# Ledger of designs, part 209: peptides against a protein of PDB entry 4GXB

Target 1, 277 residues: chain A of PDB entry 4GXB
Amino acid sequence: VPTEEVSLEVLLSNGQKVLVNVLTSDQTEDVLEAVAAKLDLPDDLIGYFSLFLVREKEDGAFSFVRKLQEFELPYVSVTSLRSQEYKIVLRKSYWDSAYDDDVMENRVGLNLLYAQTVSDIERGWILVTKEQHRQLKSLQEKVSKKEFLRLAQTLRHYGYLRFDACVADFPEKDCPVVVSAGNSELSLQLRLPGQQLREGSFRVTRMRCWRVTSSVPLPSGSTSSPGRGRGEVRLELAFEYLMSKDRLQWVTITSPQAIMMSICLQSMVDELMVKKS

## One batch from the design tools (peptide; made by RFdiffusion4, then SolubleMPNN)

Design b2_p29_2_s3 (from b2_p29_2, 14 letters changed)
Fold by OpenDDE base, seed 3:
Structure b2_p29_2_s3 (fold): chain B 277 residues (1-277), chain A 29 residues (1-29)
Amino acid sequence: as target 1 above (277 residues)
Amino acid sequence: PLYLVAEYENPVFDPNAPEEEILREAEAP
């Protein structure tokens, strides 16, 4: 692609648009720096955020596709998809809420975390009770961003990334699940027929390995799963989990977001490695 | 056909980690 100056739109979690002038040849970090500059985010806080490719749903919700890699050209990555539903989103890229303290010291950082957290609550990514919701609303009305975040940090699935409804082979085959990644785990919310809502917790430290696989269903005339058209690529995330002492079992999640799930796992692993170091 | 896209070994895997209950009732919202 010839090097040209272009206007690139980057969204915040709340849908706020940040327009940056970049080169088509600018890599992910270059674009991130441009966004930071536009927002007046200090250079020392840039590393707490990343650019993500998302698909905007009809309801305005974001389905995370993947994190943009360092070598990528964000302008090319988004425009090559030839669909306006694909967007670039700025989001925090760490898992431990302790890092919020560093980001919150800066006004812009605080605003970014606040906007993300509000969005995550509105989208149901962060789970809130009625009373907690009332408290959050009161703090939001007062525009007390720090207090809002402090309360939010105590909430269930704070800092998690929630995926679209998908299917897992745990605890039973073809079990509908909602997967969320955070706190060094994959959390699976599921409700089997006639049962209460359950949560499966798969801690990263108990995963020996994980893999992403792609399959193309053969046009065999048998029961196409009702939701996937003939010939659609099936992505799966599988991880080998320590179920009990000396007992490893593969768990497989079938999801178009399998790549994003894998990226989350790697990111959580990387953060844990830093803490061990 | 199944294609392996990528496989990752986990460097933070702890084979001696205490056993934890995987499935629990969801905490009431």
Scores: peptide ipSAE 0.627, ipTM 0.929, DockQ to the pose 0.778
Fold by OpenDDE base, seed 4:
Structure b2_p29_2_s3 (fold): chain B 277 residues (1-277), chain A 29 residues (1-29)
Amino acid sequence: as target 1 above (277 residues)
Amino acid sequence: PLYLVAEYENPVFDPNAPEEEILREAEAP
């Protein structure tokens, strides 16, 4: 792609648009710096955020595809898909809420975390009780962003990424699940027929390894699952999990977001490694 | 055909981590 000056749209978690002038040859960090400058985010806080490729759904919700890599050219990456559904999103890129304290010290950082948190609650990524919801609304009305975040930090699945509904082979084959990543775990929500809603927790520290696989389903004539077009690539995330003492078992999640799930796992692992050093 | 895209070993894997129940009833919000 020839080097040209272009206007690139980057979205915040709440859908707010940030327009930046960049070169088509600018790498992810260059674009991130341009976004930070546009927002007046200090340089020392840039590292707490990342650019993500997402697919915007019909309802305006974001399906996370992957994190943009350092060597990647964000303009090329998003435009090469030739679909307006794909967007670049700025989001918090750390998992430990303790780092919120550093970000919240700055007005712009505080606003970014607040906007993200409000959006995550509205999307149902963060789980709230009726009483908590009332308290959050009261704090929103008072525009008390710091107090809002402090309350939000105590909520279930604060800081998690929620994925689209998918399928796992746990606890049973072809089990519909909703996966969320956060707090050094993969959380699975599932409801088997005639059963109550259950949650599964897979802690990263109990995963020996994980893998992403891609397969092309052979046109087997019979089980056309209605929603998958003929010939779509099937992505799977599999991890080998310590179920009990000295007992490892593979768990497989079939999802178009398998790559993003793997990126989340790696990111959580990396953060844990930093904490151990 | 199955293609392996990537496999990752986990450096923070702890084989001696305390056993935890994987599945639980969801707390009613």
Scores: peptide ipSAE 0.627, ipTM 0.929, DockQ to the pose 0.750
Fold by OpenDDE base, seed 5:
Structure b2_p29_2_s3 (fold): chain B 277 residues (1-277), chain A 29 residues (1-29)
Amino acid sequence: as target 1 above (277 residues)
Amino acid sequence: PLYLVAEYENPVFDPNAPEEEILREAEAP
């Protein structure tokens, strides 16, 4: 792509559009800096955020595809997909809520965290009781952003990334699940026929390794799962988990977001490594 | 055909991590 000045749209979690003028040759960090400048976010807070490639659903929800890597050209990465459903989103890129304190000290940082948190609650990524919801709404009406965030930090799945419904081989084969990543775990929500809603927790510290695989289903004759056209690539995330003392077992999640799940795992691992140093 | 895209070893893996129940009943919202 020739180096040209272009207008690039970057979305916040709430769908607010940030238009930046960048070069087609600008890398991810260059674009992130341009977005930060447009928002008046201080340079010392840029590292707390990342750019993500997402697919916008019909309801306006975002399906996270992947984090944009440092070497990528965001303009090329998004436009090469040749679909208007793909967007670039700015989101916080750390997991430990303790880092919120650093970001919240700045007005712009506070606003970004607030907008993200409101969106995550509205989308059901953060789980709230009726009473908590009432309290949050009251704080939102008062525009008490700091108090809102302090309450939100105590909520279930605060700071988690929620994925689209997918399938796992745990606890049984072909189990429908909703996966969320956060707090150094993969959380699985599942309901088997005739059973209550259950939650599975896979802690990162109990994963020996993980892998992402891609496969093309052979045209097996009979099981026309109606929606998967012949030739769709199947992505899987598999991790070897310490189920009990000295017992490792592979768990496999089949999802188009397997790459994003792996990125989340790596990101959580990286953050844990920093804390150990 | 299955293609391995990437495999990652986990440097924070702790074989002596406390045992935790993997599956639990979801707390009623």
Scores: peptide ipSAE 0.627, ipTM 0.929, DockQ to the pose 0.748
Fold by OpenDDE base, seed 1:
Structure b2_p29_2_s3 (fold): chain B 277 residues (1-277), chain A 29 residues (1-29)
Amino acid sequence: as target 1 above (277 residues)
Amino acid sequence: PLYLVAEYENPVFDPNAPEEEILREAEAP
């Protein structure tokens, strides 16, 4: 692709648009630096954020597709998909809330975390009680961003990424689930027929390994689920989990976001490795 | 046909990690 100057749109978690002038040949880090400069985010805080490829849903929600890799050209990566549904989003890229302290020291960092957290609550990624919601609204009305974040850090699934509804083979085959990644775990929310809502917790430290697989369903005549056209790729994330002492079992999640789930697992593992070092 | 895209070994796997209940009732928000 010839090197040309282009305007690239990058979204914040709240849908705020950041327009940057970049080259078509600029790599992910170059674009990230341009976004940081546009926001007046200091250079020492750039590493706490990443660019993600997302699909914008009809309701304006973001379905995370993957993290943009260092060697990628964000302009090419997003435009090559030939769909306006695909967007680039800036989001924090760490899991431990302790790193919020570093980011919150800067006004721009604080604003980014605040906007992300508000959005995550509004989207139901962070779970809140009625009382917590009242407290959060009070803090939001006072525009007390630091206090808002401190309260939010105590909430269930703070810092998690929530995925689209999908299917797992746990606890039963073809179980509808909502997966969230955070705090060194995969959290599964599920409701079996006639049962109460349950949560499953799969800690990363109990996963021996994981894999991403792609399959093309053979046109077996009968189970045309109406929406999957002939030849849709099925993605699965499978992990081998220590269910009990000396007992490993494979758990499989079938999701178009299997790649993103794997990226989250790797990212959580990497962060844990840094802490052990 | 099944295609393996990638497999990852987990360096932080702890076979002696404390056993936790995997499934629990969801706390009512």
Scores: peptide ipSAE 0.626, ipTM 0.929, DockQ to the pose 0.762

Design b2_p29_2_s4 (from b2_p29_2, 11 letters changed)
Fold by OpenDDE base, seed 2:
Structure b2_p29_2_s4 (fold): chain B 277 residues (1-277), chain A 29 residues (1-29)
Amino acid sequence: as target 1 above (277 residues)
Amino acid sequence: PLYEVARFENPVFDPDAPDEEILREAEAP
């Protein structure tokens, strides 16, 4: 792609558009810096955020595809997909809510966290009771962003990334699940026939390893979920989990977001490594 | 045909971590 000045649209979690003028040859960090500058985010806070490739659904929800890598050219990465559904999103890229304190000290950082949190609640990524929802709405009406975030930090799945509904082989084969990543875990929500909603917690510290696999299903199998076209690539995340003392078991999640799930695991591991050092 | 795209060993894996309940009832909102 020839090096040219272009206008690139970067979205916040709430769908707010940030237009930046960049070069087609600008790498991820260059674009991130441009976005930060446009938002008046201080340089020392840039590292708390990342650019993500997402697919915008018909309902306006974002399906996270992957984090943009350092060597990537965001303009090329998004435009090469030749689909308007793909967007670049700015989101916080840390997991420990303690880092919110650093970000919240700045007005722009506070606004970004607030907008993201509001969006995550609206999308049902953060789980709220009726009473909590009432309290949050009251704080939102008062425009008390700090208090809003402090309350939000106590909520279930605060700081989690929620994935699209997918399938796991746990606790049973072909179990429909909703996976969320956060707090150094993969959280699975599932409902088996005739059962109540259950949650599974897979802590990262109990994962010995994980892998992402790609396969093309054979055309003849009766197991074609009606929504998967013949010949679609099947992505899976599998992790070897310490189920109990000295008992390792593979758990496999089948999802087109398997790569993103793996990236989340890597990121959570990296953050834990920093805390241990 | 299965192709492994990536594999990661977890440096923070704790083989001696206490047993935890994996599955639980979801908290009713």
Scores: peptide ipSAE 0.643, ipTM 0.942, DockQ to the pose 0.766
Fold by OpenDDE base, seed 5:
Structure b2_p29_2_s4 (fold): chain B 277 residues (1-277), chain A 29 residues (1-29)
Amino acid sequence: as target 1 above (277 residues)
Amino acid sequence: PLYEVARFENPVFDPDAPDEEILREAEAP
């Protein structure tokens, strides 16, 4: 692509549009800096955020595809997909809520965290009781952003990224699950026939390794999954998990978001490495 | 054909981590 000045749209978690003028040759960090400048976010807070490629669903929800890497050209990455459903989203890129304190000290940082948190609650990524919801609404009406965030930080799955419904081979084969990544774990929500809702927790410290695989299903006549057309690429995330002392077992999640799940695992591991240093 | 897109060895893997229950009943919100 020739180097040209273009207008690029970047979305916040709440769907707010940020238009930036960038070069088609600008890398991810250049675009991120342009977005930060447009928002009046200080340079020292830029590192707490990242750009993500997402697919916008019909209901306006975002399905996270992947994090944009440093070497990428965001304009090219999004436009090469030739679909208007793909968007670039700004989101916080750390997992430990302790880093919220640094971001919240700035008005713009506070607003970004607030908007993201409101959106995550509205989308059901953060789990709230009726009473908690009432309290959050009261704080929202008062526009008490700091108090809102402090309450939100105590909520279940605060800071998690929720994925689209998918399938796992745990606890049994072809189990429908909803996966969320956060707090150094993959959390699985599942309900087997005739059973209550259960939650599975896979801590990253108990994962020896993980892999992402891609396969093209052979046209075997048993389309077991209603809605996957013949020839769709199947992505899987598999991780080797310490189930008990000296017992490793592979767990496989079949999801179009397997790459994003792997990126989340890597990101959580990287953050843990920084804390240990 | 199955292709491996990426593989990661986990540097924070703790083989001596205490056993934890993986599955639990979801607390009703």
Scores: peptide ipSAE 0.643, ipTM 0.942, DockQ to the pose 0.761
Fold by OpenDDE base, seed 4:
Structure b2_p29_2_s4 (fold): chain B 277 residues (1-277), chain A 29 residues (1-29)
Amino acid sequence: as target 1 above (277 residues)
Amino acid sequence: PLYEVARFENPVFDPDAPDEEILREAEAP
């Protein structure tokens, strides 16, 4: 792609648009810096955020595809897909809520975290009780962003990324699940026929390894899953998990977001490594 | 055909971690 000046749209978690003028040859960090400058986010806080490629669903919700890598050219990465449903989103890129304290000290950082948190609650990514919801609404009405975040930090799945409904082979084959990544785990929500809603927790520290696989299903006549067109690539995340002492078992999640799940795992691992140093 | 896109060995894997219950009933909202 020839080097040209272009206007690039970057979205916040709540769908707010940030327009930046960049070069087509600008790498991810260059674009991130441009977004930070546009928002008046201090340079020392840039590292707490990342750019993500997402697919905007019909209802306006975002399906996370992957994090943009350092060597990527965000303009090229998004435009090469030739679909307007793909967007670039700015989101916080750490897992430990303790880092919120650093970000919240700045007005712009506070606003970004607040907007993200409000959006995550509205999307049902963060789970709230009726009473908690009332308290959050009261704080929103008072525009008490700091107090809102402090309450939100105590909520279930605060800081998690929620994925689209998918399938796992745990606890049973072809089990419909909703996966969320956060707090150094993959959390699975599932309901088997005739059973209550259950939650599974797969801690990253109990994963020996993981892999992402890609396959093209052979046109077998029988199992047309109604939603997948003929010839769609099947992505899977498989991880080898310590189920109990000295017992490892592979768990496989079949999802178009398998790459994003893997990126989340790597990111959580990296953060844990930093904490151990 | 099956292709491995990526593989990661986990450096923070703890083989001696205490056993934990993986599945539980979801808390009522």
Scores: peptide ipSAE 0.643, ipTM 0.942, DockQ to the pose 0.743
Fold by OpenDDE base, seed 1:
Structure b2_p29_2_s4 (fold): chain B 277 residues (1-277), chain A 29 residues (1-29)
Amino acid sequence: as target 1 above (277 residues)
Amino acid sequence: PLYEVARFENPVFDPDAPDEEILREAEAP
């Protein structure tokens, strides 16, 4: 692609648009720096954020596809998909809430975390009780962003990424689940017929390994789920989990977001490695 | 045909981690 100056739209978690002028040849870091400059985010805080490729759903929700890699050209990556549904989103890229303290010291960082947290609550990614919701609303009305974040940090699934509804083979085959990644775990929410809502916790430290697989379903005549066109790629994330002492079992999640789930696992592992060093 | 796209060995895997209950009833929001 010839090097040209272009206007690139980057979204915040709340859907706010940040327009940056970049070159088509600018790499992910160059674009991230341009976004930071546009927002007046200090250079020392840039590393706490990343650019993500997302698909915007009909309801305006974001389905995370993947993190943009360093070698990528964000303009090319998003435009090559030839669909306006694909967007680039700026989001925090760390898991430990302790890093919020560094980001919150800056006005722009605080605003970014606040906007993201509000959005995550509104989207149901962060789980809140009625009382907590009342408290959050009060703080929001007072525009007390720091206090809002401090309360939010105590909430269930704070800092998690929630994925689209998918299927797992745990606890039973073809179990509908909602997966969330955060706090060095994959959290599964599931409700079997006639049962109460249950939550499963798969800690990263108990995963020996994981893999992403891609398959094309053979046109076997029968189970055409109506929406899967002939030849749709099936993605799966499988991880080998320590279920109990000396007992490893594979757990498989079937999801179009399997790649993103794997990226989250790697990212959580990397952060844990940094803390151990 | 099934293709493996990626495989990762986990360097923070702890084979001696204490047993935990994987499935719990969801706390009522």
Scores: peptide ipSAE 0.642, ipTM 0.942, DockQ to the pose 0.775

Design b2_p29_3_s1 (from b2_p29_3, 10 letters changed)
Fold by OpenDDE base, seed 3:
Structure b2_p29_3_s1 (fold): chain B 277 residues (1-277), chain A 29 residues (1-29)
Amino acid sequence: as target 1 above (277 residues)
Amino acid sequence: FSEVMREIEARLAAGEPLDVTFENPVFEP
């Protein structure tokens, strides 16, 4: 790709547009630094955020495709898709809410966390009761960002990334589920016919390994995803989980976001390794 | 991990089958 100066749009979680001038040859970190500079985010906070490739749905929701990797050229990654629905989004990239304390000390960091959290609540990624919602709205009206975040940190699935509805083979084959990643786990929410909402929690520390696979769907297959190759591809994330003492079982999730799920797992593992060291 | 992701993306782009396993270093048996 020839090196030239270009304008790149990066979105915040709330849809705010950040325009940066970068080179087509700039890698992910270079673009991230440019975005940070544009936002006046200090250098020591850059590492708490990452750039993500997302697909914007018709309703404005973001479907996360992947975290942009170090080797990627963000401008090329997004423009090569030749679709306006694909965007680059800035989001925090850590899981432990304790790191919020570091980010919140800075005005820009605080604003970023606030915008993300508001968006996550509005999108239903963070689960709230009616009373909690009232409290959050009150704080939002007062523009009390710190207090808003402190309350939000106590909410169910705070800091989780919610994926699009997909299918898993647990607890039953072809079970519709909503997967969320956070708090060093994968949460699988499901509602079987005639049953209440159930949640399966799969802690990362109980995963021996995970596996990403692709396959060509059957002619009648409904779980195929267009893109990422010549034709329809079925992506799966499987993990071998310690269900009980000395009992490992594979759980398989069929989702076009299998790559993103794998990235989340790796990211959570990395954070846990830091804590373990 | 980044290099593995590069390979994943390359294989997907080429329409080649993907089968990658990640061992978990924080697994607690």
Scores: peptide ipSAE 0.623, ipTM 0.952, DockQ to the pose 0.809
Fold by OpenDDE base, seed 1:
Structure b2_p29_3_s1 (fold): chain B 277 residues (1-277), chain A 29 residues (1-29)
Amino acid sequence: as target 1 above (277 residues)
Amino acid sequence: FSEVMREIEARLAAGEPLDVTFENPVFEP
């Protein structure tokens, strides 16, 4: 691709549009720096955020495709898909809520976290009770962003990334599940017929390894998801989990977001490695 | 990890099958 100056749109979690002028040859970090500059985010806080490729659904929800990698050219990555459904989103890229303290000290950082958290609650990624929702709304009306975040940090699945409904082979074969990644775990929520909502928690420290695979489905299985410009490909994420003492078992998730799930796992692992050092 | 992701994206673009395993260094047996 020839090097040209272009206007690139980057979205915040709340749908706010940030327009930046970049080169088509600018890599992910270059674009991230441009976005930070546009927002007046200090250089020392840039590392707390990342750019993500997402598919915007009809209802406005974001389906995360992947975190843009360092080698990628964001303009090329998004435009090569030839669909307006694909967007670039800025989001925080750490898991430990303790890092919120660093980001919240800056006005711009605070605003970014606030906007993201409000969006995550509205989208049901963060789970709230009726009473908690009332408290959050009160704080939102007062525009008390710090207090809002402090309350939000105590909520179930704060800081988690929620994926689209998919299928797992746990606890039974072909179980419909909703997967969320956060707090160094994968949470699998499922509702079996006639049963209450159940949650399986899979801690990263109990995963020996994980595996990403792809296959071409049989012609009889029209698993054509909208936006699969690359043909009908089935993606799976499997992980080998320590279920009990000396007992490892594979758990397999079938999802078009298997790659993003793998990225989340690696990201959580990396953060844990930093803490361990 | 980025290099692996590059390969994954390349294989997907080419319609080639994926089979990638990641060992977990923070695994606690």
Scores: peptide ipSAE 0.626, ipTM 0.953, DockQ to the pose 0.846
Fold by OpenDDE base, seed 2:
Structure b2_p29_3_s1 (fold): chain B 277 residues (1-277), chain A 29 residues (1-29)
Amino acid sequence: as target 1 above (277 residues)
Amino acid sequence: FSEVMREIEARLAAGEPLDVTFENPVFEP
């Protein structure tokens, strides 16, 4: 792609548009810096955020495709897909809520966390009771952003990334599940016929390894996987999990977001490694 | 990890099958 100056749109979690002028040859970090500059986010806080490639659904929700990698050219990555439904989104990219303290000390950082958290609650990524929702709304009406975040930090699945409904082979084969990544775990929520909602929590520290695979769908196969179009590659994320003492078992998730799930796992692992050092 | 992702994206773009395993250094047996 020839190097030229272009206008690139980057969205916040709430759909707010940030327009930046960049070169087509600018890598992910260059674009991120441009976005930060546009928002007046301090340089020392840039590392707490990342750019993500997402597919915008009809309802305005974002399906995360992947975190843009260092080598990528964001303009090329998004435009090469030749679809307006693909967007670049700025989001925080750490898991431990303790890092919120660093970010929220700055006005811009606070605003970004607030907007993201509001959006995550609205989208049901963060789980709230009716009473908690009332409290959050009250704080939102008062525009008490710090207090809002402090309350939100105590909520179930705060800081989690929620994926589209998919299928897993746990606890049963072809089980419909909703996967969320956060708090150094993968949470698999499922409701079997006639049963209450169940959640399986798979801690990253109990995963020996994980595996990403792709396969070509068979023409005769029912494309029953959510979000998979005709002729699309089937992606799976599998992880070998320590179920009990000396008992490892593979769990396989079939999802078009398998790559994104893997990125989340690696990101959580990286953060844990930093804490161990 | 970034280089692995580059390879993944390249293989996907080429229609080649993926089979990538990541060992977990923070695994606690």
Scores: peptide ipSAE 0.626, ipTM 0.954, DockQ to the pose 0.832
Fold by OpenDDE base, seed 5:
Structure b2_p29_3_s1 (fold): chain B 277 residues (1-277), chain A 29 residues (1-29)
Amino acid sequence: as target 1 above (277 residues)
Amino acid sequence: FSEVMREIEARLAAGEPLDVTFENPVFEP
């Protein structure tokens, strides 16, 4: 692709559009810096955020495809998909809420975290009780962003990324589940027939390894759901989990977001490695 | 990790099967 100056749209979590002028040849970090500059985000806070490729659903919800890697050209990555449904989103890229303290000290950082958190609550990624919802709404009406975030930090699945409904082989084969990644774990939420909502928590520190695989489904005469931009490829994420002392078991998740899940696992692992150091 | 991701994307684009395993350095047996 010839190097040309282009206008690139980057979305915030709340759908706010940030237009930046970049080169088609600009890599992920270059675009991220341009977005930061446009927002007046200080250079020392850029590292707390990343660019993500997402598919915007009809209801405006985002399905995360992947974190844009350092070698990628964001303009090319998004335009090559030839669909207006694909967007680039700016989001925080750390897991430990302690890092919020650094980001919140800056007005722009605070605004970004606030917008993301509001969106995550509205989307049901962060779980809230009725009372908590009332408190959050009150704080939102007062535009008390810091207090809002402090309350939000105490909520279930704060800082988690929620994936689209998919299928796992745990606790039973072909179980519909909702997977969320955060706090150094994968959370699998499921509702079995006649049962209450259950959550399986899989801590990263108990995963020996994980595996991403793809397969071509056998032509089952069923209509390919139009929303899978990568054709009829079945993606799976499997991880070998320490269920009990000296007992490892594979858990397999079938999801078109298997790659994104793997990216989240690696990101959580990386953050844990930093803490151990 | 980024190089692995590059390979993953390349294989997906080519319609080639994926089979990638990641070892976890923070595993606590």
Scores: peptide ipSAE 0.625, ipTM 0.953, DockQ to the pose 0.844

